# Ledger of designs, part 57: peptides against a protein of PDB entry 2MBZ

Target 1, 143 residues: chain A of PDB entry 2MBZ
Amino acid sequence: GINLTPEEKFEVFGDFDPDQYEEEVRERWGNTDAYRQSKEKTASYTKEDWQRIQDEADELTRRFVALMDAGEPADSEGAMDAAEDHRQGIARNHYDCGYEMHTCLGEMYVSDERFTRNIDAAKPGLAAYMRDAILANAVRHTP

## One batch from the design tools (peptide; made by RFdiffusion4, then SolubleMPNN)

Design b2_p17_3_s1 (from b2_p17_3, 7 letters changed)
Fold by OpenDDE base, seed 4:
Structure b2_p17_3_s1 (fold): chain B 143 residues (1-143), chain A 17 residues (1-17)
Amino acid sequence: as target 1 above (143 residues)
Amino acid sequence: SKAGGTLAALSALMAPS
C-alpha cells in the first residue's frame, strides 16, 4: 500500500482511503504490467510526491469541469488536450499508458459505479465527458 | 478533491488491460 502514516494519508487524501481497494486491485490486476510498474514507481514516493499527484488530479478535474461549464464539446481541442495531459500524467507517475490503455480507463470510469460516483461528485456527467474526451484524443493520435 | 483523489489513486491501480 501507500507508505504514509495515517495522519499523512489524511492530510493528502482526506476521508478517501485508496488502500481500501488494495486487495481488490491485487486480485484483479496483480499480474499485469501496469500493476507492477505502478508498485515499482510509487514505492519510493514521499508524502510530497503523493500530494503533487493529488494536486495534478484536482487541477485536471477542475479543468474538465470548466470545459463542461463553458459548453466545450468533449471532442474539442481543449477537452482532448486535457485528456492527453491525463494520459501523460498516468505514464509519468504510474505506468506506461498508451492510447488503448487510456480508452480502457475511460470506459472503466463509466462502467464501474464507484468510479462514476466519485468522479461525478465534482460534476454530474463528468465521467462520461472524460471518457468521451479520452476516446476523441485517442482517435486523433491513432489515424 | 475527492474526484481528484479517485483519478490519482484508483486509476493508477485499477487499469483494464
Scores: peptide ipSAE 0.088, ipTM 0.767, DockQ to the pose 0.573
Fold by OpenDDE base, seed 1:
Structure b2_p17_3_s1 (fold): chain B 143 residues (1-143), chain A 17 residues (1-17)
Amino acid sequence: as target 1 above (143 residues)
Amino acid sequence: SKAGGTLAALSALMAPS
């Protein structure tokens, strides 16, 4: 789990506790390399590290929302670039995330109601937009 | 908002710390 004090966790995540999913994540992904990598990488994360991750995610969310508001298609350069940044962020912070993995994540965003609900809290349709952008980005990077 | 945190959590939820 997150190696922060309750106070630090609140400062970074607010009322949201990512550790609430620990059991499910372990059950679903505990045997994957991604799980191993994430556990190893995040074990040394400080409050500042987690805050940076939150800030990056927040910025990315704003980018996607802005693109949607502007009417930019999910396969636009802007949307695909945002998707690429998302992929790279996952790779940098958590685990190796190739385009195949990324597309799988995108599909999960729209197929798992919990993910969809949480993502769309920022803007209705955001999860679908992200999925489409993720797919488009993967396609453009696939020979 | 919690949107950024949610996205970050989603990434971590594949393999949380």
Scores: peptide ipSAE 0.078, ipTM 0.755, DockQ to the pose 0.419
Fold by OpenDDE base, seed 2:
Structure b2_p17_3_s1 (fold): chain B 143 residues (1-143), chain A 17 residues (1-17)
Amino acid sequence: as target 1 above (143 residues)
Amino acid sequence: SKAGGTLAALSALMAPS
């Protein structure tokens, strides 16, 4: 699990404890390379590392929401750039994330109800918007 | 403080995202 004290976990994640999903994650993803890479990378993460990851995610969420509010298409340059940053963030923090993997993640965001609910908590339709932006970004980088 | 990002929380549900 995440090697933080209870106080540190609260400071970083609030009332949410990601370790509550450890067993489920292992059952669903334990045989994937992504899971193995993520476990290896995050094993050395400090409180500051986890906080940075949270901050990056919040920033990206705000960025996508702003794009949606502005009426920017999901295949706009702005939306595709945000998707690219999302992909790079995953690669930097968790596991190798090529464009094919990224598109698969995007599809999961709209096909898995739990993901959709969590993402759309920020704004209804955000998961679908992200999926479309992710796909568009992948297409432009793999012509 | 109480932090936590929507996307970051996905790491608990997927390998992550």
Scores: peptide ipSAE 0.080, ipTM 0.753, DockQ to the pose 0.342; fails the geometry check
Fold by OpenDDE base, seed 5:
Structure b2_p17_3_s1 (fold): chain B 143 residues (1-143), chain A 17 residues (1-17)
Amino acid sequence: as target 1 above (143 residues)
Amino acid sequence: SKAGGTLAALSALMAPS
């Protein structure tokens, strides 16, 4: 798990409690490479590491919201670049994330209500927009 | 305290099998 005190967890994650999902995640994904890699990478993460990850995610969210507000299509260069940054961020911080994996994650964002609800809290339709951008980015990198 | 990074947290913990 995340080796932070309850106070530190609140400071970093706010109202979102990742510990609520620990048991379910272990049961469903405990035997996957992604899970093993994530546990290995994050085992030594400090509060500052987690805060950096949160800040990166917030910045990415703001980028997508700004693109949507500007009316930019999900297959625009700006949206695809944001999707690429998202993919690379996952790869650096958690687990290997190729374009196929990223596409699967995008589909999960719109098919799992928990993901959709949490993502769309920033802006309605954001999960679908991200899924489309992720798919477009994958297509342009695997012609 | 801020409530951010939900996307990153979910992506890190829940991946398709």
Scores: peptide ipSAE 0.092, ipTM 0.763, DockQ to the pose 0.458; fails the geometry check

Design b2_p17_3_s2 (from b2_p17_3, 8 letters changed)
Fold by OpenDDE base, seed 3:
Structure b2_p17_3_s2 (fold): chain B 143 residues (1-143), chain A 17 residues (1-17)
Amino acid sequence: as target 1 above (143 residues)
Amino acid sequence: SRAAGTIAATSALMAPS
């Protein structure tokens, strides 16, 4: 799990506790390469590492929200570029994330209410917007 | 403090293909 004190966890993640889902994730995905890669990468993460990851996520969230507010389609260059950065961020911090994997994640964002609630806290409909941008980005990178 | 973002949620609720 995440080796932070309760206070540190609150500082980084707020009211959300990612360790709450550790057992479920192990049961569902424990035999996958993605799970193993994530466990290996995050095992050495410090509070500063987790804070950086959270800051990156927040920045990307603001970027998507700005695109939505501007009326940019989810398949616009701007939205697809944001989706690409999202994919690359997952690859850097957690596990190899190709376009197929990314589209699966995007679908989860709209099909799992826990993800939808978390994402849409920033803006209603953001999860669906991200899913659509992720799909569009995958399509343009699949000749 | 702040709410967890989508990448943090991805860490908590993986969905491998």
Scores: peptide ipSAE 0.140, ipTM 0.778, DockQ to the pose 0.438
Fold by OpenDDE base, seed 1:
Structure b2_p17_3_s2 (fold): chain B 143 residues (1-143), chain A 17 residues (1-17)
Amino acid sequence: as target 1 above (143 residues)
Amino acid sequence: SRAAGTIAATSALMAPS
C-alpha cells in the first residue's frame, strides 16, 4: 500500500484513502502487468512524490474545468491535449498507458460511480467530458 | 484535492483492458 503515515496520507489525500481499495485492486488486477508496474513504481514514492502527483491531477482538473466553462468541445485541441497529458501522467507515475488503456480508463470514469463521484466533485459532467476528450485524443493518435 | 481523486484512484482503481 501507500507507504505514508496516517498523517501524511491525510495531508496528501485528505479524506480519500487509496489503501481502502487495495484488496479489490489486487483481486481484480493482481495478475496484470499494469498492477505489477504500479506496485513497483509506487513502492518507493515519498510524501513529496504523492503530493506532486496530486498537484498534477489538480492542475489537469482545472484545465478541463476551464475548457468546459469556456464551452470548448471535448474533441478540441485543448481538450485532447489535456487528455494526452493525463495519459502521459499515468504512464510516468503508475503504469504503461497506451491509448486503448486510456480509453478504458475513460469509460471507467463514467461507469464506476466511485470515479464519477470523485471527478464530478470538481464540476458536474467532468467525468463525461474527460472520457470524451480521452476518446478523441486516442482517435487522433490512432491511424 | 477533488481532482486528486481522479489520478489517485487511477492507482487505486485500475482498469486493465
Scores: peptide ipSAE 0.138, ipTM 0.781, DockQ to the pose 0.475
Fold by OpenDDE base, seed 4:
Structure b2_p17_3_s2 (fold): chain B 143 residues (1-143), chain A 17 residues (1-17)
Amino acid sequence: as target 1 above (143 residues)
Amino acid sequence: SRAAGTIAATSALMAPS
């Protein structure tokens, strides 16, 4: 799990506890390369590393929300660029994330109610918007 | 924040390739 004290976890993640899903993730994905890569990368992460990751996620969320508020379609250049940054962030911080993998993640955002609820807390429909942007970005990069 | 948790959850609740 996350190598932080309970106090540090609260400071970084607030009420969200990623470790609550540790058993489920291990059961579902424990034999995948992505799981292995994530465990290896995050094993050395400090509180500052996790905080950086959270800050990046917050900034990306605000970016998508701003696009939605501006009426930009999910297949706009701005939305697709945000999706690309999201993909690259996953690749940098967790595991190799190609466009096919990214589209699978996007589908999970709308099919897993836990993700949908968490994402849409920022703005209703955000999960669907992100999924659509992720798909559009994948399409433009895999003609 | 709660929204940031989606990224943390991505490494955990990953989807198949």
Scores: peptide ipSAE 0.145, ipTM 0.788, DockQ to the pose 0.505
Fold by OpenDDE base, seed 2:
Structure b2_p17_3_s2 (fold): chain B 143 residues (1-143), chain A 17 residues (1-17)
Amino acid sequence: as target 1 above (143 residues)
Amino acid sequence: SRAAGTIAATSALMAPS
């Protein structure tokens, strides 16, 4: 699991404990390349690494919220760029994330209530907005 | 901190392509 002390975990993740899902993830995705890549990459992560990842996620969340508040469509250039940065962030920190994978993740954000609840904590409808932006970004990068 | 961003959730709850 995450190689942090309980206090460090609290500092980085607050009340959200990713290790709560370790068994489920292994059972469902343990044989996938994404799982193997993620375990390999994150095995060496320090508290600073995890904090950076959280900060990046928070910044992206604020960016999407700002777009929504401004009334920008999810298929706007700004929203699609944010989706692209989200995809690249996953690729950089966890596992290879092509546009098809990203689209699947976007769909999960609206179909898995655990994701929806977590994401929409920032703004109601954010998960759906992200899903739509992710799809639009994938489309524009697919001839 | 109450950080629980989408990327962290993605690492915790995965989905295949």
Scores: peptide ipSAE 0.142, ipTM 0.782, DockQ to the pose 0.446

Design b2_p17_3_s3 (from b2_p17_3, 8 letters changed)
Fold by OpenDDE base, seed 3:
Structure b2_p17_3_s3 (fold): chain B 143 residues (1-143), chain A 17 residues (1-17)
Amino acid sequence: as target 1 above (143 residues)
Amino acid sequence: STAGGTLAALSALMAPS
């Protein structure tokens, strides 16, 4: 699991413990390249690394919420740029994330209630907005 | 936890088929 003490995990992740899904994730995705890459990269992560990842995700969430509040379409340049930054962040921190992989993640955000509930806590409809932005960004980069 | 933080953690652990 994540190489942090229980106290450090609470400080970084709060009331959400990603390790509660470790068994399920391993059963479903343990044989994928993405899983192996993520385990290899994160094995050396410190508390500061995880906090950085959380901060980046929070910033991205704020960007999407701001776009929605401004009435910008999910296929706007701003929304697609935010989606691209999301993809690149996954690639840097966890595993190689091409546009096909990214679109699959976007679909998961709206099809898995656990993702939808957590994402939409920031703003109702955010998961769907992100999914649409991810798809639009993939299209513009895959002529 | 924040929505963004949860998203990041889950994205690290789950990958599509």
Scores: peptide ipSAE 0.122, ipTM 0.794, DockQ to the pose 0.552
Fold by OpenDDE base, seed 2:
Structure b2_p17_3_s3 (fold): chain B 143 residues (1-143), chain A 17 residues (1-17)
Amino acid sequence: as target 1 above (143 residues)
Amino acid sequence: STAGGTLAALSALMAPS
């Protein structure tokens, strides 16, 4: 689990407790390389590391929402750039994330209702928008 | 935000299906 005190967890994650998913994650992804890499990387993370990750994710969410509000297509340069930053963030913080991996994640965003609901809490259709942007970004980087 | 936290958590928790 995340090596933070209860107070630190509250400061970083608020009412959300990522450790509540630990058992489920192990059951679903425990045999994947991504899971192992994530455990190895995050084992040494400090409160400041987790806060940075939260801030990055929040910024990315705002960026996608802004693109949607502006009516920018998911295959626009702006949306694809945001998708690329998302991919790089995953690779940097959690596990190797190539374009194929990224497209798989994008598909899960729309195929798993729980994840769709959580993502779309920021804006209806955000998960689908992200998936489409992720796919477009993957295509342009894999000619 | 809640959305940001969700994405961060999902990135850590999700793997290819």
Scores: peptide ipSAE 0.126, ipTM 0.789, DockQ to the pose 0.521
Fold by OpenDDE base, seed 1:
Structure b2_p17_3_s3 (fold): chain B 143 residues (1-143), chain A 17 residues (1-17)
Amino acid sequence: as target 1 above (143 residues)
Amino acid sequence: STAGGTLAALSALMAPS
C-alpha cells in the first residue's frame, strides 16, 4: 500500500483512503505490467510526492470543469490537450500509459459507478466529458 | 478529498490493460 502514516494519508487524501481498494486492485490488475510498474514507482513516494500528484489531478479537474463551463466540446483542442496531459501524468507518476490504455481508463470512468460518482462530484457529467476527451485525443494521435 | 484527488488515487491503482 501507500507508505504514508495515517496522519500523512489524511493530510494528502482527506477522508478518502486509497488503500481500501488495495485488495480489489490486486485481484483485478495484479498480473498486469501497469500494476507492477505502479507498485515499483510509488514504493519510494513521499508525502510530498503524493501531494504533488493530488495537486496535479486537482488542476486537471479544474481545467476540464472550466472547459465544460465554457461550452467547449470534448473533442476541442483544449479538451484533447487536457486529456493528453492526463495521460502523460499517469505515465510519469504510475505506469506507461499509451492511448489504448488511456481509452480503457476513460471507459472505466463512466462504467464504474465509484469513478463516476467521485469524478462527477466536481461537476455532473465530468466523467463522461473526460472519457470523450480521452477518446478524441487518442483518435487524433492514431496514425 | 476532492474529485481530482480521488481521480489521481484511483487512476493510479486501477489500471486495466
Scores: peptide ipSAE 0.139, ipTM 0.796, DockQ to the pose 0.572
Fold by OpenDDE base, seed 4:
Structure b2_p17_3_s3 (fold): chain B 143 residues (1-143), chain A 17 residues (1-17)
Amino acid sequence: as target 1 above (143 residues)
Amino acid sequence: STAGGTLAALSALMAPS
């Protein structure tokens, strides 16, 4: 859970409350190492930490949108590099994120309509583009 | 952006905090 006051949560996340999914996340992932790692890391996060994470995600989203607008394929070097930065960001902020885990996340972005809707709010098809870039990045880094 | 914020918050849903 996010250890911020309601006011701090509003300042960082706006109308979106990530804690509304806490129970579902626990039910789906509560027994995984990733869940435990995330709980351990985020337990010490300040408002400024969460804001930084939000800003990084915003920048990444804009980066992917810009790639799409420029007509860059999802398997372009630029798109794959953005996917790699995404993977590394998850690893720094939440849990160890290998390439297989990352591809699972990408698949979730297109298979769970909640993710798709929220991601595509920035640009239609963004979730699919990210999934494809994530997969391409994983492939190029797999021996 | 809202999508970016969601990405940040929900990328942790695979093991969120």
Scores: peptide ipSAE 0.143, ipTM 0.792, DockQ to the pose 0.454; fails the geometry check

Design b2_p17_3_s4 (from b2_p17_3, 8 letters changed)
Fold by OpenDDE base, seed 3:
Structure b2_p17_3_s4 (fold): chain B 143 residues (1-143), chain A 17 residues (1-17)
Amino acid sequence: as target 1 above (143 residues)
Amino acid sequence: STAAGTIAALSALMAPS
């Protein structure tokens, strides 16, 4: 799993433990390229690397929440730009993430209650908003 | 945050094809 002590994991991830899903993830996705890429990249990650990733995710969450609070549609330029940054962050830190993969992730955010619950902890409806922004961003980049 | 962890770490591991 993630090469951090229990204390470090708590400092970085708080109450969320990614390793809780390690077995399920391996069983479902262990033979995919994305899984292999992620394991290869993250194998060398330090606590500081994981913290950076969390900071990026926190910033993205704040952006989406701010957009929602401002009443910006999920297909607005601002929301689509945030979705693009999300996609690029995944590509940089974890695995190649094209627009089709990104839309699949977006759908997972609303179809898997575990994702929905954790995402919506920041703001009710955030998961659906992100999904819609991800779809819109994919459309504008796929003529 | 918990939401951040879910988005980043869990998304990295659960990649629908």
Scores: peptide ipSAE 0.098, ipTM 0.763, DockQ to the pose 0.608
Fold by OpenDDE base, seed 4:
Structure b2_p17_3_s4 (fold): chain B 143 residues (1-143), chain A 17 residues (1-17)
Amino acid sequence: as target 1 above (143 residues)
Amino acid sequence: STAAGTIAALSALMAPS
């Protein structure tokens, strides 16, 4: 789990508690390399590290929303670049995230209602837009 | 925002952090 006090967790994540999914995550991914990598990387994370990660996610969300508001297609250069930054952020902060893994994450964003609900809270259709951008970015980098 | 922040936090569900 995340090594923060309840107070720190609230300051960083608000009412959302990522540790509520700890059991499910372990059941689904506990034997994967990604899980091991994430546990190893985040074990040393401070409150400031988690806040930075949240800030990066906020910035990326705003970026995608701005693209949608501007009418930019999900397969536009801007949207694909945002997807690439998302992929690299995951790789930097959590676990190796190749294009196949990223595509799987994108599909989860639209197939798991919990993800869809949380993502679309920023803007309806955002999860689908991100999924499409992630897929487009993966395609352009996997000829 | 919480919704925006969940992108990174929830993405970790593929390998939690």
Scores: peptide ipSAE 0.095, ipTM 0.757, DockQ to the pose 0.432
Fold by OpenDDE base, seed 1:
Structure b2_p17_3_s4 (fold): chain B 143 residues (1-143), chain A 17 residues (1-17)
Amino acid sequence: as target 1 above (143 residues)
Amino acid sequence: STAAGTIAALSALMAPS
């Protein structure tokens, strides 16, 4: 799991504890390359690393919200670029994330109510908007 | 934010291919 003290975890994640999903993640994806890559990469992460990841995610959230507020469609260049940055962030920080994997993540955002609820806390419909942007970005990057 | 945490956690939570 996250190799931070409880205090450090609170400083970075607040009341949310990502380790609450550790068992489920292991059960669902423990045999995948993505899981192995994630465990290997994150094993050395410091508090500062996790904070950076949170900051990146927060910035991306604000970016998507701003696009929604501006009325930009999810298949706009702005939204697709944000989706691409999201994909690349996952690739840098956790595991190789191709467009197929990314679209699967997008679908999970809207199909798993836990993620929908948490994402939409920033803005109602954000999860769906992200999913649509992720899909559009994947389409434009596939021949 | 909660959304940021979810995104970060989701990256670690992955999805089936």
Scores: peptide ipSAE 0.097, ipTM 0.764, DockQ to the pose 0.536
Fold by OpenDDE base, seed 2:
Structure b2_p17_3_s4 (fold): chain B 143 residues (1-143), chain A 17 residues (1-17)
Amino acid sequence: as target 1 above (143 residues)
Amino acid sequence: STAAGTIAALSALMAPS
């Protein structure tokens, strides 16, 4: 699990505890390269590392929400750029994330209600918007 | 936060491709 004290976990993640999914993740993805890479990378993460990751995620959410509020299509340059940054962030912090992997993650955002509920807490339809932006970004980078 | 929780969950509930 995440190597933080209960207090540190609360400071970084609030009421959300990622470790609640540890067993499920192992059962579903334990034999994948992504899982192994993530475990290797995050093993050395400090509280500050996790906080940075959270801050990056929050910033990206704000960008997507702003795009939606502005009426920008999910296949707009702005939305696709945000999706690209999302992909790169995953690659940097967790595991190699190519465009195909990213597309699969986007689909999970709309197919797994746990993700949908969590994402759409920021703005209804955000998960679908992200999925569409992720797909558009993947398409433009794989002509 | 919404996005933070999503990313944290992502590292756990990743989808293979």
Scores: peptide ipSAE 0.097, ipTM 0.765, DockQ to the pose 0.484

Design b2_p17_4_s1 (from b2_p17_4, 7 letters changed)
Fold by OpenDDE base, seed 4:
Structure b2_p17_4_s1 (fold): chain B 143 residues (1-143), chain A 17 residues (1-17)
Amino acid sequence: as target 1 above (143 residues)
Amino acid sequence: TRTSAGALAFASAFLAP
């Protein structure tokens, strides 16, 4: 798991408790390459690493929210670029994330109500916007 | 927010301890 003290976990994650989902993540994804890669990569992560990941996620969230507030379509260059950065961030920090995998993640954001609720805490409709941007980005990179 | 960032990180990468 995440090798942080309770205080460090609070400092980094705040009200979000990643431990709450440990069992479910293992049950749903434990046999996948993505899960194995993530466990291997994150095993050595420090508090600084986790904070960086949180900061990157926060920046991405703000970026998508700003695009939505500006009325930019989810298939705009800006939204697709944000989706691409999201994909690359997953690849750097957790597991190899191709466009098909990314699209599957996007679909999960809107099909699993818990993910939808958690993501939309930043802005209503954010999960759907991200899904659409992810799909558009995948399409533009399809030969 | 930290909560939103954490939620997105989990959703994206299947974060587990």
Scores: peptide ipSAE 0.157, ipTM 0.779, DockQ to the pose 0.465; fails the geometry check
Fold by OpenDDE base, seed 3:
Structure b2_p17_4_s1 (fold): chain B 143 residues (1-143), chain A 17 residues (1-17)
Amino acid sequence: as target 1 above (143 residues)
Amino acid sequence: TRTSAGALAFASAFLAP
């Protein structure tokens, strides 16, 4: 798991406790290559690494919210580019993430209400917008 | 924003909702 002190975890994640989901994650995806890669990669992460990952996610969230506020469709160049950056960020920080994997993640954002509620805390409908942008980006790269 | 950023990061990594 995440080897930070309780104080460090609070500083990085606030009220969000990733450890409470560890058993469920292992049960659902423990036999996948993605899970293995993520465990191996994140085992050495410091507080600063986790903070960087959170900052990148926050920046991407703001970017998507700005696109929504501007009325840009989820299949616009801007939204698809944001989705591509999201995919590449997953690849850098966690595991190899192809377009099929990315579309599966997008679908999970809207099919699991726990994910939906947490993502939509930034803006109602954000999870659905991201899913649609992820799908559009995958389509344009895999004709 | 910490919770939302965390949710997105962990959702992406299958680590937590």
Scores: peptide ipSAE 0.140, ipTM 0.773, DockQ to the pose 0.491
Fold by OpenDDE base, seed 1:
Structure b2_p17_4_s1 (fold): chain B 143 residues (1-143), chain A 17 residues (1-17)
Amino acid sequence: as target 1 above (143 residues)
Amino acid sequence: TRTSAGALAFASAFLAP
């Protein structure tokens, strides 16, 4: 799991408790390469590393929200670039994330109500917008 | 929000392969 003290976890994640999903994650993905990669990478993460990950997520969220507010379509260059950055962030921080995997993640964001609710807390429809951007980005990178 | 962004990070990293 996340090797931070309860205080550090609160400072980084606030009221969101990632450890509450540990068992489900293990049950669903425990036998995948992605899971193993993530466990290996994150095992050495410090508080600063986790904070950086949160900061990146915050920035990405703001970018998508700004794009939506500006009326940019999800298949715009701006939205697709944000989706690409999202994919690359997953790859750097957790596991190799190809475009197919990324598309699957996007679908999960809109099909699993827990993800939808959590994502849309920033802006209603954000999960769907991200899914569409992820798909568009995958398409443009898959000739 | 921070919560939603955090959820996104972990959604991408953990609750999915």
Scores: peptide ipSAE 0.160, ipTM 0.787, DockQ to the pose 0.645
Fold by OpenDDE base, seed 2:
Structure b2_p17_4_s1 (fold): chain B 143 residues (1-143), chain A 17 residues (1-17)
Amino acid sequence: as target 1 above (143 residues)
Amino acid sequence: TRTSAGALAFASAFLAP
């Protein structure tokens, strides 16, 4: 699991407890390359690393919310660029994330109500907006 | 919020299709 003390986990994640999903994640994805890569990469992560990941996610969330508030379409350059940054962030921090994988993640954001609820806590419809931006970004990068 | 950021980060990392 995450090699942080309970106090450090609270400082980084607050009320969110990532460990509550460990068993389910293992059951669903334990045999995938993505899972293995993520476990390998994160095994050495420090508190500072996890905090950076949280900060990046928070910034990206704010960026998408701002785009929605501005009325920018999910297939706008700004939204697609945000989706690309999201994909690259996953690749840096967790596992190789191609455009196909990214689109699958986007679909999960709207199909798994737990993800939808958690994402939409920032703004209603954010999960759907992200999914659409992710898809648009994938399309523009498809040969 | 931190919870939302965390959810997004871990959704991306562990809830792959």
Scores: peptide ipSAE 0.162, ipTM 0.788, DockQ to the pose 0.612; fails the geometry check

